# Peptides against a protein of PDB entry 5HDT, part 44

Target 1, 163 residues: chain A of PDB entry 5HDT
Amino acid sequence: MVVKTFMDMDQDSEEEKELYLNLALHLASDFFLKHPDKDVRLLVACCLADIFRIYAPEAPYTSPDKLKDIFMFITRQLKGLEDTKSPQFNRYFYLLENIAWVKSYNICFELEDSNEIFTQLYRTLFSVINNGHNQKVHMHMVDLMSSIICEGDTVSQELLDTV
Target 2, 163 residues: chain A of PDB entry 5HDT as posed
Amino acid sequence: MVVKTFMDMDQDSEEEKELYLNLALHLASDFFLKHPDKDVRLLVACCLADIFRIYAPEAPHTSPDKLKDIFMFITRQLKGLEDTKSPQFNRYFYLLENIAWVKSYNICFELEDSNEIFTQLYRTLFSVINNGHNQKVHMHMVDLMSSIICEGDTVSQELLDTV

## One batch from the design tools (peptide; aimed at target 1 Q11 K103 N106 I107)

Design b2_p26_4_s4 (made by RFdiffusion4, then SolubleMPNN; from b2_p26_4, 12 letters changed)
Fold by OpenDDE base, seed 1:
Structure b2_p26_4_s4 (fold): chain B 163 residues (1-163), chain A 26 residues (1-26)
Amino acid sequence: as target 1 above (163 residues)
Amino acid sequence: SLLELFEKLRKLAKELKLPKLLIEKK
């Protein structure tokens, strides 16, 4: 099996995006978001990140509530970055790298609960950041947080308190 | 790519014994 990084993947046609729309919707179902297996949830998060990458700049999810659920879900998975020696760390790194590069969370600016989402993201990242992480991990975390601050028009006091 | 994503989903679907509808390639 040839392993490719998401940055090296080719863009897909609009017709193909339409073809897999239902599959993308199924991935965001409660069955996956609330799956009892932690490893399954991580894989789901990575797939969701890939969906955001492929369908950028717009996600195939039209429901604001669903988008909120997805990003809160992804945020919870990022807690796994804490253990750098975990067998699943590479997938956690992939998740972080993807969402940072794509700026996936920027879609949340259109949501009414954007500040809540960003606050939870910041709290999660700050809780896992440590000196054991290499430069690349730190860079992605900083890029992700900086992008949100720089592009945000309004920031709640709660979010400011986390910075 | 969508193809790679689909393969990830197919693998997940098989492991979780999801309905054939999700596993079947479009």
Scores: peptide ipSAE 0.038, ipTM 0.598, DockQ to the pose 0.017
OpenDDE base, seeds 2, 3, 4, 5: peptide ipSAE 0.024, 0.024, 0.031, 0.022; ipTM 0.458, 0.489, 0.493, 0.421

Design b2_p26_5 (made by RFdiffusion4)
Pose (drawn by RFdiffusion4):
Structure b2_p26_5 (pose): chain A 163 residues (1-163), chain P 26 residues (1-26)
Amino acid sequence: as target 2 above (163 residues)
Amino acid sequence: HATAKKFTDEEQEEWRELVKSYHPYF
């Protein structure tokens, strides 16, 4: 249910944002990022993605250490894109479609470990892509990775090598 | 530095129409 309200919420709705702000900060808790249940991490990942959409360009989570945990957590969930036969695939696709549209990962440009995050992101996307993915999956991955290069400060040799 | 994108009114409307397709999956 929380996924649907965060999905339907708007950047304009200042009222609902101030109301659900405390829940948004809570969903990033370590209880969720490390929950052993695959279905829970997926739902939490979709929420954190819309939480970044709703509150842009000013995200609620300010702690860099915590901000790092989230985007690495999301990258681990993108591994679910590989199984195109799973009933949960369309949810993983929604996650990919969202962080691609919103360019949420660009928040990591300011983090000290930005290169590790972007490198692990690139490796993951190139390791999950297969013949089961339609062109929309390919398109969203390019949009996601293109923004990191075009709008980033630099491209390390390590990140360039993953391509 | 670039950060998470703020949607225009047009993009917000398009997003509201698009995300309805995902409601059956949740």

Design b2_p26_5_s1 (made by RFdiffusion4, then SolubleMPNN; from b2_p26_5, 12 letters changed)
Fold by OpenDDE base, seed 2:
Structure b2_p26_5_s1 (fold): chain B 163 residues (1-163), chain A 26 residues (1-26)
Amino acid sequence: as target 1 above (163 residues)
Amino acid sequence: MAKAKVFSKEEQEFYKKYRKSYYPYF
């Protein structure tokens, strides 16, 4: 399983990072980002989250448009957190936990469309957060949102209205 | 401005153990 390969890879595994770089680039293709299967998209999102971890502090994706597409894609997958009883919930939690720990969205600060990305992230998180979530889910959501607010130099009025 | 986090070797070891125990059937 490709997901497991990236899950087990360390940031300092230089030989493996070089070996799987082309696969990482391929996973960000429109074929996977627009895959019709919801479960496949979730697994792709988890892989992409680990790719951001592995290649930190820099993403292997050089195109700003591609980076925007990836983060908008990951944001859309977070909608799955709304159903705590789903058999896929643990994978949605993995996605949230990973991007919170890694601070993956900090890569977006260099993008021209950062405000759009952050606005969609906040809208998504507030749409899914509920009392059914345990403390760890809440902590990761708060940590993710707080890191963006604290490190952002410019925040759009739209983002402020969302919060 | 900081980007994605670079973990220490100790942090990486900790989180690897955590993921193996918390997500054994991922």
Scores: peptide ipSAE 0.597, ipTM 0.944, DockQ to the pose 0.775
OpenDDE base, seeds 1, 3, 4, 5: peptide ipSAE 0.594, 0.590, 0.595, 0.593; ipTM 0.943, 0.942, 0.943, 0.943

Design b2_p26_5_s2 (made by RFdiffusion4, then SolubleMPNN; from b2_p26_5, 13 letters changed)
Fold by OpenDDE base, seed 2:
Structure b2_p26_5_s2 (fold): chain B 163 residues (1-163), chain A 26 residues (1-26)
Amino acid sequence: as target 1 above (163 residues)
Amino acid sequence: MAKAKVMTKEEQEFYKKYRKKYYPYF
C-alpha cells in the first residue's frame, strides 16, 4: 500500500504531499533503514526514491546526516542489481531507473560527505555491472554516473581512482 | 547547482503511463 501510494503520487499533488509528509519522514527512520529483511529494505528504498521524486527539488529530510544515511542506504540496495534472474530484479531496476531519471543524488552535492557518497555509489555500480544486464540497465548506470561527474565541482582523488 | 528534477506536466503524465505499463504488478 505505502509503496503504491508514493509511486502514484505526482510532484504537483500538493495536498497529498502534505498529508503523507510524516509518513515519508518515518520511512527514513533507523527501523526501516536497518530492517533485517532485505525485501523490506528494497521496498523502502523504492519508496525513498519516489519521495525524492515527488518532493523535488528539495528533500523533506532536513538533517545532512539523515540524507547521508538515506543515500548510503539506497546505494547498498543497488547491489541487488547483480542477479538479473532474481524475482526482485524488476524492483531493483525500478530503483535504478527512478534515481537516474529523477537525479536524486544531485541533492548530495550540498552535503559535506558528498565525496564519500559518490565514491560508494560508483564502487557499487562498477561491482554489479556485467554482460547479463540489458542496454537499458547500462544506460541508466552510465547516465547516473555521468550526471554526477559533469555537475560536480570537486571530486576526490579516491573517486577518480574508482572511475 | 540543480538538485532533483522538476518535471513538466507532460513528463509526469508520461511517467504515470510508463509505470502503469511496465510495473503493473509492483
Scores: peptide ipSAE 0.536, ipTM 0.927, DockQ to the pose 0.762
OpenDDE base, seeds 1, 3, 4, 5: peptide ipSAE 0.536, 0.535, 0.531, 0.534; ipTM 0.926, 0.927, 0.926, 0.927; seed 4 fails the geometry check

Design b2_p26_5_s3 (made by RFdiffusion4, then SolubleMPNN; from b2_p26_5, 11 letters changed)
Fold by OpenDDE base, seed 1:
Structure b2_p26_5_s3 (fold): chain B 163 residues (1-163), chain A 26 residues (1-26)
Amino acid sequence: as target 1 above (163 residues)
Amino acid sequence: MAKAKKMTKEEQEFYKEYRKKYYPYF
């Protein structure tokens, strides 16, 4: 199972990282990012989150456009956090927890469209925050948002208006 | 400029144990 392969891989597993690099690149293809099945897209997002973890501090994707597509894709999946009673909630939580811990979105700072990505992330998170979320969910959301503000060189007015 | 987090070996071990505990049947 592809999901498990990346979930179980360490950041220091250089041999495996080299071996599965092509698979990582393949998972970022439009075929998967635009897959019609919502559950498949969620699993793809989790894999991509683990790929960013494994290859940190860098990304294996070299194209700025591809990186933007991936992070916009991940951001869209986070909308699934809205329903805490969903059978898939644990996977959405995994996605949130992973990207918050790894600080994957920090890769976006070097992108021209970083402010757009961050703005969309904040809008998405604020749209799904609800009282049904436990403290861990809230903590990860806060960690994710505050890290971007604190570590970014600039914050767009659009982002400030969103917050 | 900030990058994604490269974890220490200790942090990576903690993550593995954490994942195994809370996502055993992912």
Scores: peptide ipSAE 0.601, ipTM 0.942, DockQ to the pose 0.794
OpenDDE base, seeds 2, 3, 4, 5: peptide ipSAE 0.598, 0.599, 0.600, 0.593; ipTM 0.942, 0.942, 0.942, 0.941

Design b2_p26_5_s4 (made by RFdiffusion4, then SolubleMPNN; from b2_p26_5, 14 letters changed)
Fold by OpenDDE base, seed 4:
Structure b2_p26_5_s4 (fold): chain B 163 residues (1-163), chain A 26 residues (1-26)
Amino acid sequence: as target 1 above (163 residues)
Amino acid sequence: MAKPKVLTKKEQEEYKKYRKKYYPYF
């Protein structure tokens, strides 16, 4: 499966990275980002998270608009963290854990709409965080938000007010 | 500006082990 392919791929797997580059690009198409199946969208988000991991510190996506779409898409998927009893919760956790550790959202600092992306991320995380989450979930959420605040060159007042 | 993390070889190995342990049927 495509998910396993990227999940098992390392950052230094240069030949494989080249081989699956077109697939990585295709996964960011509107067909997948706007797929009607919620579970498919989650799997796509996980793949994209792994793609950002694999191709770090850069991304294979050259379009700023596409990058914005992807991160807004990933952010929307994180809403699924709210339901801790969902059968898909572990996949949502995977998504969170991946992006928190890799710091994939750091790519957004180079985007003109970075504040919009980060604001939406913060709003989403604060919206879904609850006492039902275990310590690891909370830590990843906090780590993700803190890293953006600490490493960001510019943070909007709106974003600061959200924290 | 900050960039996504480039993992050391050790970190990559740890990540793979972690994934295999906690997400074997992903």
Scores: peptide ipSAE 0.524, ipTM 0.927, DockQ to the pose 0.809
OpenDDE base, seeds 1, 2, 3, 5: peptide ipSAE 0.515, 0.518, 0.510, 0.513; ipTM 0.925, 0.926, 0.923, 0.925

Design b2_p26_6 (made by RFdiffusion4)
Pose (drawn by RFdiffusion4):
Structure b2_p26_6 (pose): chain A 163 residues (1-163), chain P 26 residues (1-26)
Amino acid sequence: as target 2 above (163 residues)
Amino acid sequence: SVPVFTKETFSYPEKAKESFLESKAE
């Protein structure tokens, strides 16, 4: 249910945002980012993605250490894109489609461990892509990775090598 | 119960913010 309301919410709805702001900060809790259930981490990942969409360009989570945990957690969930036969695939696709459209990962440019995050993101995307993915998956991955290069300060040799 | 927090924000880096605002205007 919380996924649906966060999916349907708008950047304009200041009222609903102030209301659900405390829940948005809570869904980033370590209880969720490390929950052993695969289905829970997926749902939480979709919420955190829309939470970044709704509150842009000013995200609610301000702690850099915590902000790092979230985007590494999201990268681990993008592994789910590989199994195109799973019933949960379309939800992993929604997650990919969302962070690609919103360019949420650009928040990491200011983090000290930005290179580790972007490098691990690139490796993951190149390791999950297969002949089961339509061109929309390819397109979203390019949109996601293109923004990091074009709008970033620099490109390390390590990140360039993952390409 | 959901904890209560004081409102705080973290902004996108400047280039990313400009690109976001331009896309939102269109």

Design b2_p26_6_s1 (made by RFdiffusion4, then SolubleMPNN; from b2_p26_6, 12 letters changed)
Fold by OpenDDE base, seed 1:
Structure b2_p26_6_s1 (fold): chain B 163 residues (1-163), chain A 26 residues (1-26)
Amino acid sequence: as target 1 above (163 residues)
Amino acid sequence: SIPVYEKTRREYPEKSKEAYLKEKAE
């Protein structure tokens, strides 16, 4: 299973990272990002999060347009955090924990459309966050949002209005 | 420590490879 392979891979496994580079690039294709199955899209998002983790601090994706597509895609998946009783909630939690810890969204500061990406992320997080989430979920959401504010030199008025 | 995406620091100071693997296995 491709998802399991990336999940178990270490950051210092240089030979494996080189071997699976083409697979990582393939997983970011429109075929997977626009897959009709919601559960498949979640698995793809988790895999992409692991790819960012494995290749940190240098993501294997070099195209600004592709990076934007990926982070907008991941942001859309985070809406699934709203249903804590979903059988897929643990995967949504994994996605949130990963992107918060690895700080993968910080890659977006190098993109022209960074403010658009961050605005959509914040709107999504605030739309799903509630008192029904446990402390760990809240912690990861706060860490994710705080990291972006601290790392950013400037923020758009639209983002400020969202906060 | 494990590398992360930061402008000022590329590694997470409070997490090691061993700590991450242990946490993930729990």
Scores: peptide ipSAE 0.323, ipTM 0.740, DockQ to the pose 0.065
OpenDDE base, seeds 2, 3, 4, 5: peptide ipSAE 0.025, 0.343, 0.025, 0.027; ipTM 0.625, 0.757, 0.612, 0.629; seeds 3, 4 fail the geometry check

Design b2_p26_6_s2 (made by RFdiffusion4, then SolubleMPNN; from b2_p26_6, 13 letters changed)
Fold by OpenDDE base, seed 1:
Structure b2_p26_6_s2 (fold): chain B 163 residues (1-163), chain A 26 residues (1-26)
Amino acid sequence: as target 1 above (163 residues)
Amino acid sequence: EIPKYEKTRRPYPEKAKEAYLKEKAE
């Protein structure tokens, strides 16, 4: 299973990383990003998050347009964090934990549309965050948002208005 | 069960990235 393969892969497995590079590139295709099944999109998001983890600090995706598509896609999946009783919540948590720890969104600082991406991320997080989430979820959300502010030299007024 | 991550590995902060690449190059 592709999901399990990337989930279990280590950052220092150079030969294995190179072996699955083409697969990683295929997972970022429109076919998967625009897949009609919501559960499939979540699995794709988790795989992409793991791919960013595995290849850190150098993402295998070099196209700015593709990177934008990926992060906008991941951001859309984070809406699933709202329903803590969902059978898929654990995967949404996995996604959140990953992107918070890996700080994959920091890649976006090199993108022309970084402000759009961060604004959408913050709006999404604030739309789903609530007192029903446990401490770990809150911690990851805060860590994710604060790390972006700390890493960025400048923040757009639109983003500031969102916060 | 979905495994959780340990913070002992390398992330994407710009400063950390530069440090890691420098260390690996030596």
Scores: peptide ipSAE 0.301, ipTM 0.720, DockQ to the pose 0.116
OpenDDE base, seeds 2, 3, 4, 5: peptide ipSAE 0.037, 0.028, 0.064, 0.032; ipTM 0.617, 0.596, 0.648, 0.599; seed 4 fails the geometry check

Design b2_p26_6_s3 (made by RFdiffusion4, then SolubleMPNN; from b2_p26_6, 14 letters changed)
Fold by OpenDDE base, seed 3:
Structure b2_p26_6_s3 (fold): chain B 163 residues (1-163), chain A 26 residues (1-26)
Amino acid sequence: as target 1 above (163 residues)
Amino acid sequence: EIPVYEKTFRPYPKKSKEAYLKEKAE
């Protein structure tokens, strides 16, 4: 499976990174980002997060519009963190842990619509965070939210006033 | 089983938005 291929790949696999570059680009297509199956979308999100990890510090996606689509897509998947009893929660945690450690959202600072992306990320994390989450989940969520707030321009004053 | 990440790897650096905006304005 494609998902397992990227999960098992590390950052030093230079030959494999070149070999699977076209596949990485294909996984960011509208076919996968707009897939009707929620479980498939989660797998795609995890795979994309792994792709960002593997190719760090330079993502293989060069289009600003495509990057925006990807991060907005990943942000939407994070809503699944709200239910800690879900059978898919561990996969949502995998996604959260990846983006927190890899810091892939830092790519968004170079995008024209960075404010929109970070605002949506903040709103999403704030909406799903709850007392049912363990310390590790809280740590990653707070880490991501703190990075957004500290930049100032990434979060609208309206959002800050309502929090 | 979902793999557990190792904490030691290359992350993405925080880059300046100001440089991007300046280039676009020119």
Scores: peptide ipSAE 0.397, ipTM 0.795, DockQ to the pose 0.080
OpenDDE base, seeds 1, 2, 4, 5: peptide ipSAE 0.029, 0.029, 0.292, 0.370; ipTM 0.567, 0.608, 0.712, 0.780; seed 1 fails the geometry check

Design b2_p26_6_s4 (made by RFdiffusion4, then SolubleMPNN; from b2_p26_6, 15 letters changed)
Fold by OpenDDE base, seed 2:
Structure b2_p26_6_s4 (fold): chain B 163 residues (1-163), chain A 26 residues (1-26)
Amino acid sequence: as target 1 above (163 residues)
Amino acid sequence: EIPKYEKTRRSFPKKAKEKWLEEKKK
């Protein structure tokens, strides 16, 4: 299982990182990013999050357009955090926890469309955040947003309006 | 059941990457 393979891989597994690089690249293809099944898309998002974790601080994706697609894709998946009673909530939590710790969205600062990505992220998070979430979820959301603000030199007015 | 995310040493903030690069030089 691909998901478990990346989930179990650590950052120091150099041989494995090299071995699965092509698979990592394939997982970012339109076939997976635009997969019709939302559960599959969630699994893909988790894999991508793990891929960023494993290869940190070097993203294996070199195309700015591809990186944008990936983060916009991940952002869309985070909408699933809204339903805490969903059978897939634990995977959504995993996704959130990962990106919060790894701070993978900080890659976006290297992209020209960073403000768009961050704006979408913040709007998504604020749209799903609610009192039904436990403290850990809130903590990760805050950590994620705070890390971006802390890292960023400038923030767009649109993002400021969102916050 | 999906295992909880394990903390990792390396992350993507600029300072983290710089630290990583310095460690590689040693």
Scores: peptide ipSAE 0.372, ipTM 0.842, DockQ to the pose 0.132
OpenDDE base, seeds 1, 3, 4, 5: peptide ipSAE 0.334, 0.362, 0.224, 0.336; ipTM 0.810, 0.834, 0.739, 0.820

Design b2_p26_7 (made by RFdiffusion4)
Pose (drawn by RFdiffusion4):
Structure b2_p26_7 (pose): chain A 163 residues (1-163), chain P 26 residues (1-26)
Amino acid sequence: as target 2 above (163 residues)
Amino acid sequence: SSAKKLTEEEKEEWKEKVEEHKEEWE
């Protein structure tokens, strides 16, 4: 249910944002990012993605250490894109389609461990892509990774090598 | 840089995509 409201919410709705702001900060809790249940981490990942969409360009989570935990957590969930036969695939696709559209990972440009995050993201995307994915999956991955290069400060040799 | 702020056109397009995702998940 929380996924639906966060999906349907708008950047304009200042009222609903101030109301659900405390829940948005809570969903990033370590209880969720490390929850052993696969279905819970997926749902939480979709919420954090829209939470970044709704509150842009000013995200609610300000702690860099915590902000790092979230984007590495999301990268681990993008592993789920590989199983195109799973009933949960379309939800992993929604996650990919969202962070691609919103360019949420660009928040990491200011983090000290940005290169580790972007490198692990690139490796993951190149390791999950297979013949089961339609061109929309390919398109969203390019949009996601292109923004990091075009709008980033630099490209390390390590990140360039993952391509 | 930071997360993208959406234009009014992009918000309308996003509503369409959300509707499609709701249908796929049924």

Design b2_p26_7_s1 (made by RFdiffusion4, then SolubleMPNN; from b2_p26_7, 10 letters changed)
Fold by OpenDDE base, seed 4:
Structure b2_p26_7_s1 (fold): chain B 163 residues (1-163), chain A 26 residues (1-26)
Amino acid sequence: as target 1 above (163 residues)
Amino acid sequence: SSAKVLTEEEKKELKKRNEEYLEKLE
């Protein structure tokens, strides 16, 4: 499984990172990002999260447009956190936990459309957060948002209105 | 700003979480 492959990779191994670079690039293709199956999209998002973890502090994706697509894609997947009783909730939790710990969205600061990405992220998180979430979920959501606010030099008015 | 390189402990925790839901996929 692709997910397992990336999870087992050592981020300090340059050989492994090079070996699976093409796979990482392939997973970010429109075929996967626009896949009609929700479960597939979730798995793709988890893989992408692991890719960002492995290739940190940088990303293997050189195209700003591609990076934007990826993070907008991941943001959309986070909507799945709303249903705490879903059988896929644990996977959504993994996605959240990963991107929160890795601070993957910090890569977006170099993107021209960073404010758009962050705005969508905040809107999504605030829309899904509820009392049914455990403390860890809340913590990761707060950590993710706080990191962006604290490290961002410029915040759009739209983002400020969202917060 | 950039992404964070996780510690070994953080990696282990994420790996454990990943293994938990991967078992359900299999």
Scores: peptide ipSAE 0.368, ipTM 0.841, DockQ to the pose 0.650
OpenDDE base, seeds 1, 2, 3, 5: peptide ipSAE 0.359, 0.222, 0.353, 0.194; ipTM 0.838, 0.785, 0.831, 0.766

Design b2_p26_7_s2 (made by RFdiffusion4, then SolubleMPNN; from b2_p26_7, 15 letters changed)
Fold by OpenDDE base, seed 4:
Formats: sequence, structure tokens, C-alpha cells
Structure b2_p26_7_s2 (fold): chain B 163 residues (1-163), chain A 26 residues (1-26)
Amino acid sequence: as target 1 above (163 residues)
Amino acid sequence: SAPKVFSEEEKEEYKKWRKEYYEKLK
């Protein structure tokens, strides 16, 4: 499985990173980002999260518009965290924990539309936070938001006021 | 700001986490 391939790949796996680079680029295509199946989109999001992990601190995607699309896409998938009883919750948890640990959204600071991306992220996270989430889920959500707030040079005051 | 490049300790921690995740998927 492609998902497992990227999941098991390390940041220092240079040969594999080169081998699967084209696949990483292909996974960011509209075909996958706009896939009609919700579960497929979740798998794609997890792959993209791992891709950002693997290729950190850079990303293989050179287009700012593509990067924006990807992170807006990932943000939309995080809505799935709202239902802790979902069969796919563990995969949503993986997505959250991955992007929180890797700080993948930090790539967005280089984008002109970073404030839009971060605003949507915060709104999404706050919309799905509930008492059913365990401490780890809450911690990762807070870590994700805190990383952006603390390290952000271009974060607008409007965004800060929402926190 | 940039995404994290893992130290060796962080890499091992992440690998452990992945293993735990795999077990949850079963």
C-alpha cells in the first residue's frame, strides 16, 4: 500500500525519497484532493502528512497554490476528529499527531495566504474539540496551534484574537 | 519557520508511535 510506504519511510531514506518523489507529486493532484470517497481523502491526507514529514524541512511541491490547496485539504480532513466513535478515528488521530509533531503547517509561513490557512485550521480545530477527546488529542491540537502562534511572523492580529 | 527534522531520539520516538498506531488499526 502506498500509505504504508510513506508511513514507514524515514527522513534520511534518501534513495527511497528520490524513488517515490513522483508518486508524492501525483498524490497532490486534484484527482486525489477532490476524490469523492471520504475514506480515500483521509488516506491521501495521511500520505501527504507523511510526505511533509519525510521531505522536511522542505516540501517536494514547488507551487505555492498547490501547497495552499494541500493544507486546506488536510484542514478539511481534520473535521473527522469530531466523531470519536468513528471507525476511522484512529486514522484521523494519526493525521493530527503527525502534522503536530512534524509542524508541517510551518511551510505555510512562506505562503502569501498563510493567514487564511491558519485561520481555517484554528476554526476547524476549535469546531471539533470536545470532551470526548482524550488528553493526547487535546495536547496535539494545542501543540499544533501553539507552534503556529509562537513561531509565526505573519500571523494576523485577527487570527490571534480568535485564540 | 520550517517543519521538523527529527533527531535520532525523535526518530525513534516516532517509530514507536507508528507501531502503536499499527496496533490500533488491527
Scores: peptide ipSAE 0.508, ipTM 0.903, DockQ to the pose 0.882
OpenDDE base, seeds 1, 2, 3, 5: peptide ipSAE 0.433, 0.504, 0.416, 0.500; ipTM 0.884, 0.902, 0.877, 0.900

Design b2_p26_7_s3 (made by RFdiffusion4, then SolubleMPNN; from b2_p26_7, 11 letters changed)
Fold by OpenDDE base, seed 1:
Structure b2_p26_7_s3 (fold): chain B 163 residues (1-163), chain A 26 residues (1-26)
Amino acid sequence: as target 1 above (163 residues)
Amino acid sequence: SSAKVLTEEEKEELKKLRKEYYEKLK
């Protein structure tokens, strides 16, 4: 996994990271990932993105299934970027900015179902991208997609068809 | 889903937790 060098320099100490381990595990539980409230799910997604930022280039999650669930969850939240007039748009922007900057999805290359995750990410991003988004949003989306394509050793035909 | 709906108080607590979390991140 490749993470932005700038973010690596600002990572918390190991002692500080351990303080958030229980919280990280709790936020990744089905209780939060499958919470019926959309605003709660968005908040959880932002916290999870921050967790990946803090623990980069590793993650406090050891289960491949859990990691898949988390990134599929985050991907679903990104659909909220389509409504630029939403009161929650700023938080959706934060989510996008964070995962693009940190290159959080790159940890998925270690997962067996990486192509599924990336395919869903691309489909989601292309479904929400429009001319109403400012330059910053476009930049982050392009950075996120380009990083995955450039660093991926293998890309499924399904992903290629999506691009 | 087996997840319960959070009360407004619980949502506020979650927001406070996030705030504290970010403050510690500086």
Scores: peptide ipSAE 0.031, ipTM 0.478, DockQ to the pose 0.032
OpenDDE base, seeds 2, 3, 4, 5: peptide ipSAE 0.020, 0.058, 0.021, 0.026; ipTM 0.416, 0.652, 0.456, 0.485; seeds 2, 3 fail the geometry check

Design b2_p26_7_s4 (made by RFdiffusion4, then SolubleMPNN; from b2_p26_7, 14 letters changed)
Fold by OpenDDE base, seed 2:
Structure b2_p26_7_s4 (fold): chain B 163 residues (1-163), chain A 26 residues (1-26)
Amino acid sequence: as target 1 above (163 residues)
Amino acid sequence: SGPKVFSEEEKEEYKKRVKEFYEKLK
């Protein structure tokens, strides 16, 4: 049995961190965000949601523009919740459950275009919330919106009133 | 306030999931 030194373990850890960071950056590339396949975009969205979960409360993306693009991208995928009979519905549900539970969108408050992001999120959610969704879906939607409203306080409330 | 923070053990599970999804993208 080869006993790894402390230095070796540290190097392995740093290497793993770097590799995962590269993966996170790769998944957030325009290649994936603008991919023509809807199912691919959904998978990418789920990966990005998990990445935010892993790096919370921070994000591996340092560019505000990139963060905006990512959350706008995730928001667009949530439209897929409209079809409860879709074979991909469970994955859309996973996406919703994830971002609601993690409260990933809350990092957007530090972005200059946070209002635009939240506006699109609210509009998207309200566009599908009136469908024949079960109570769990509704609960996650409410949790997602309420967490943003509570943290944003009056700003978020005003935004909600204008959607 | 802010995003929920998970344990390192929990994060490892999600890291594996990301890799699984990524493999499906290839």
Scores: peptide ipSAE 0.667, ipTM 0.961, DockQ to the pose 0.273
OpenDDE base, seeds 1, 3, 4, 5: peptide ipSAE 0.653, 0.652, 0.658, 0.653; ipTM 0.960, 0.960, 0.960, 0.960

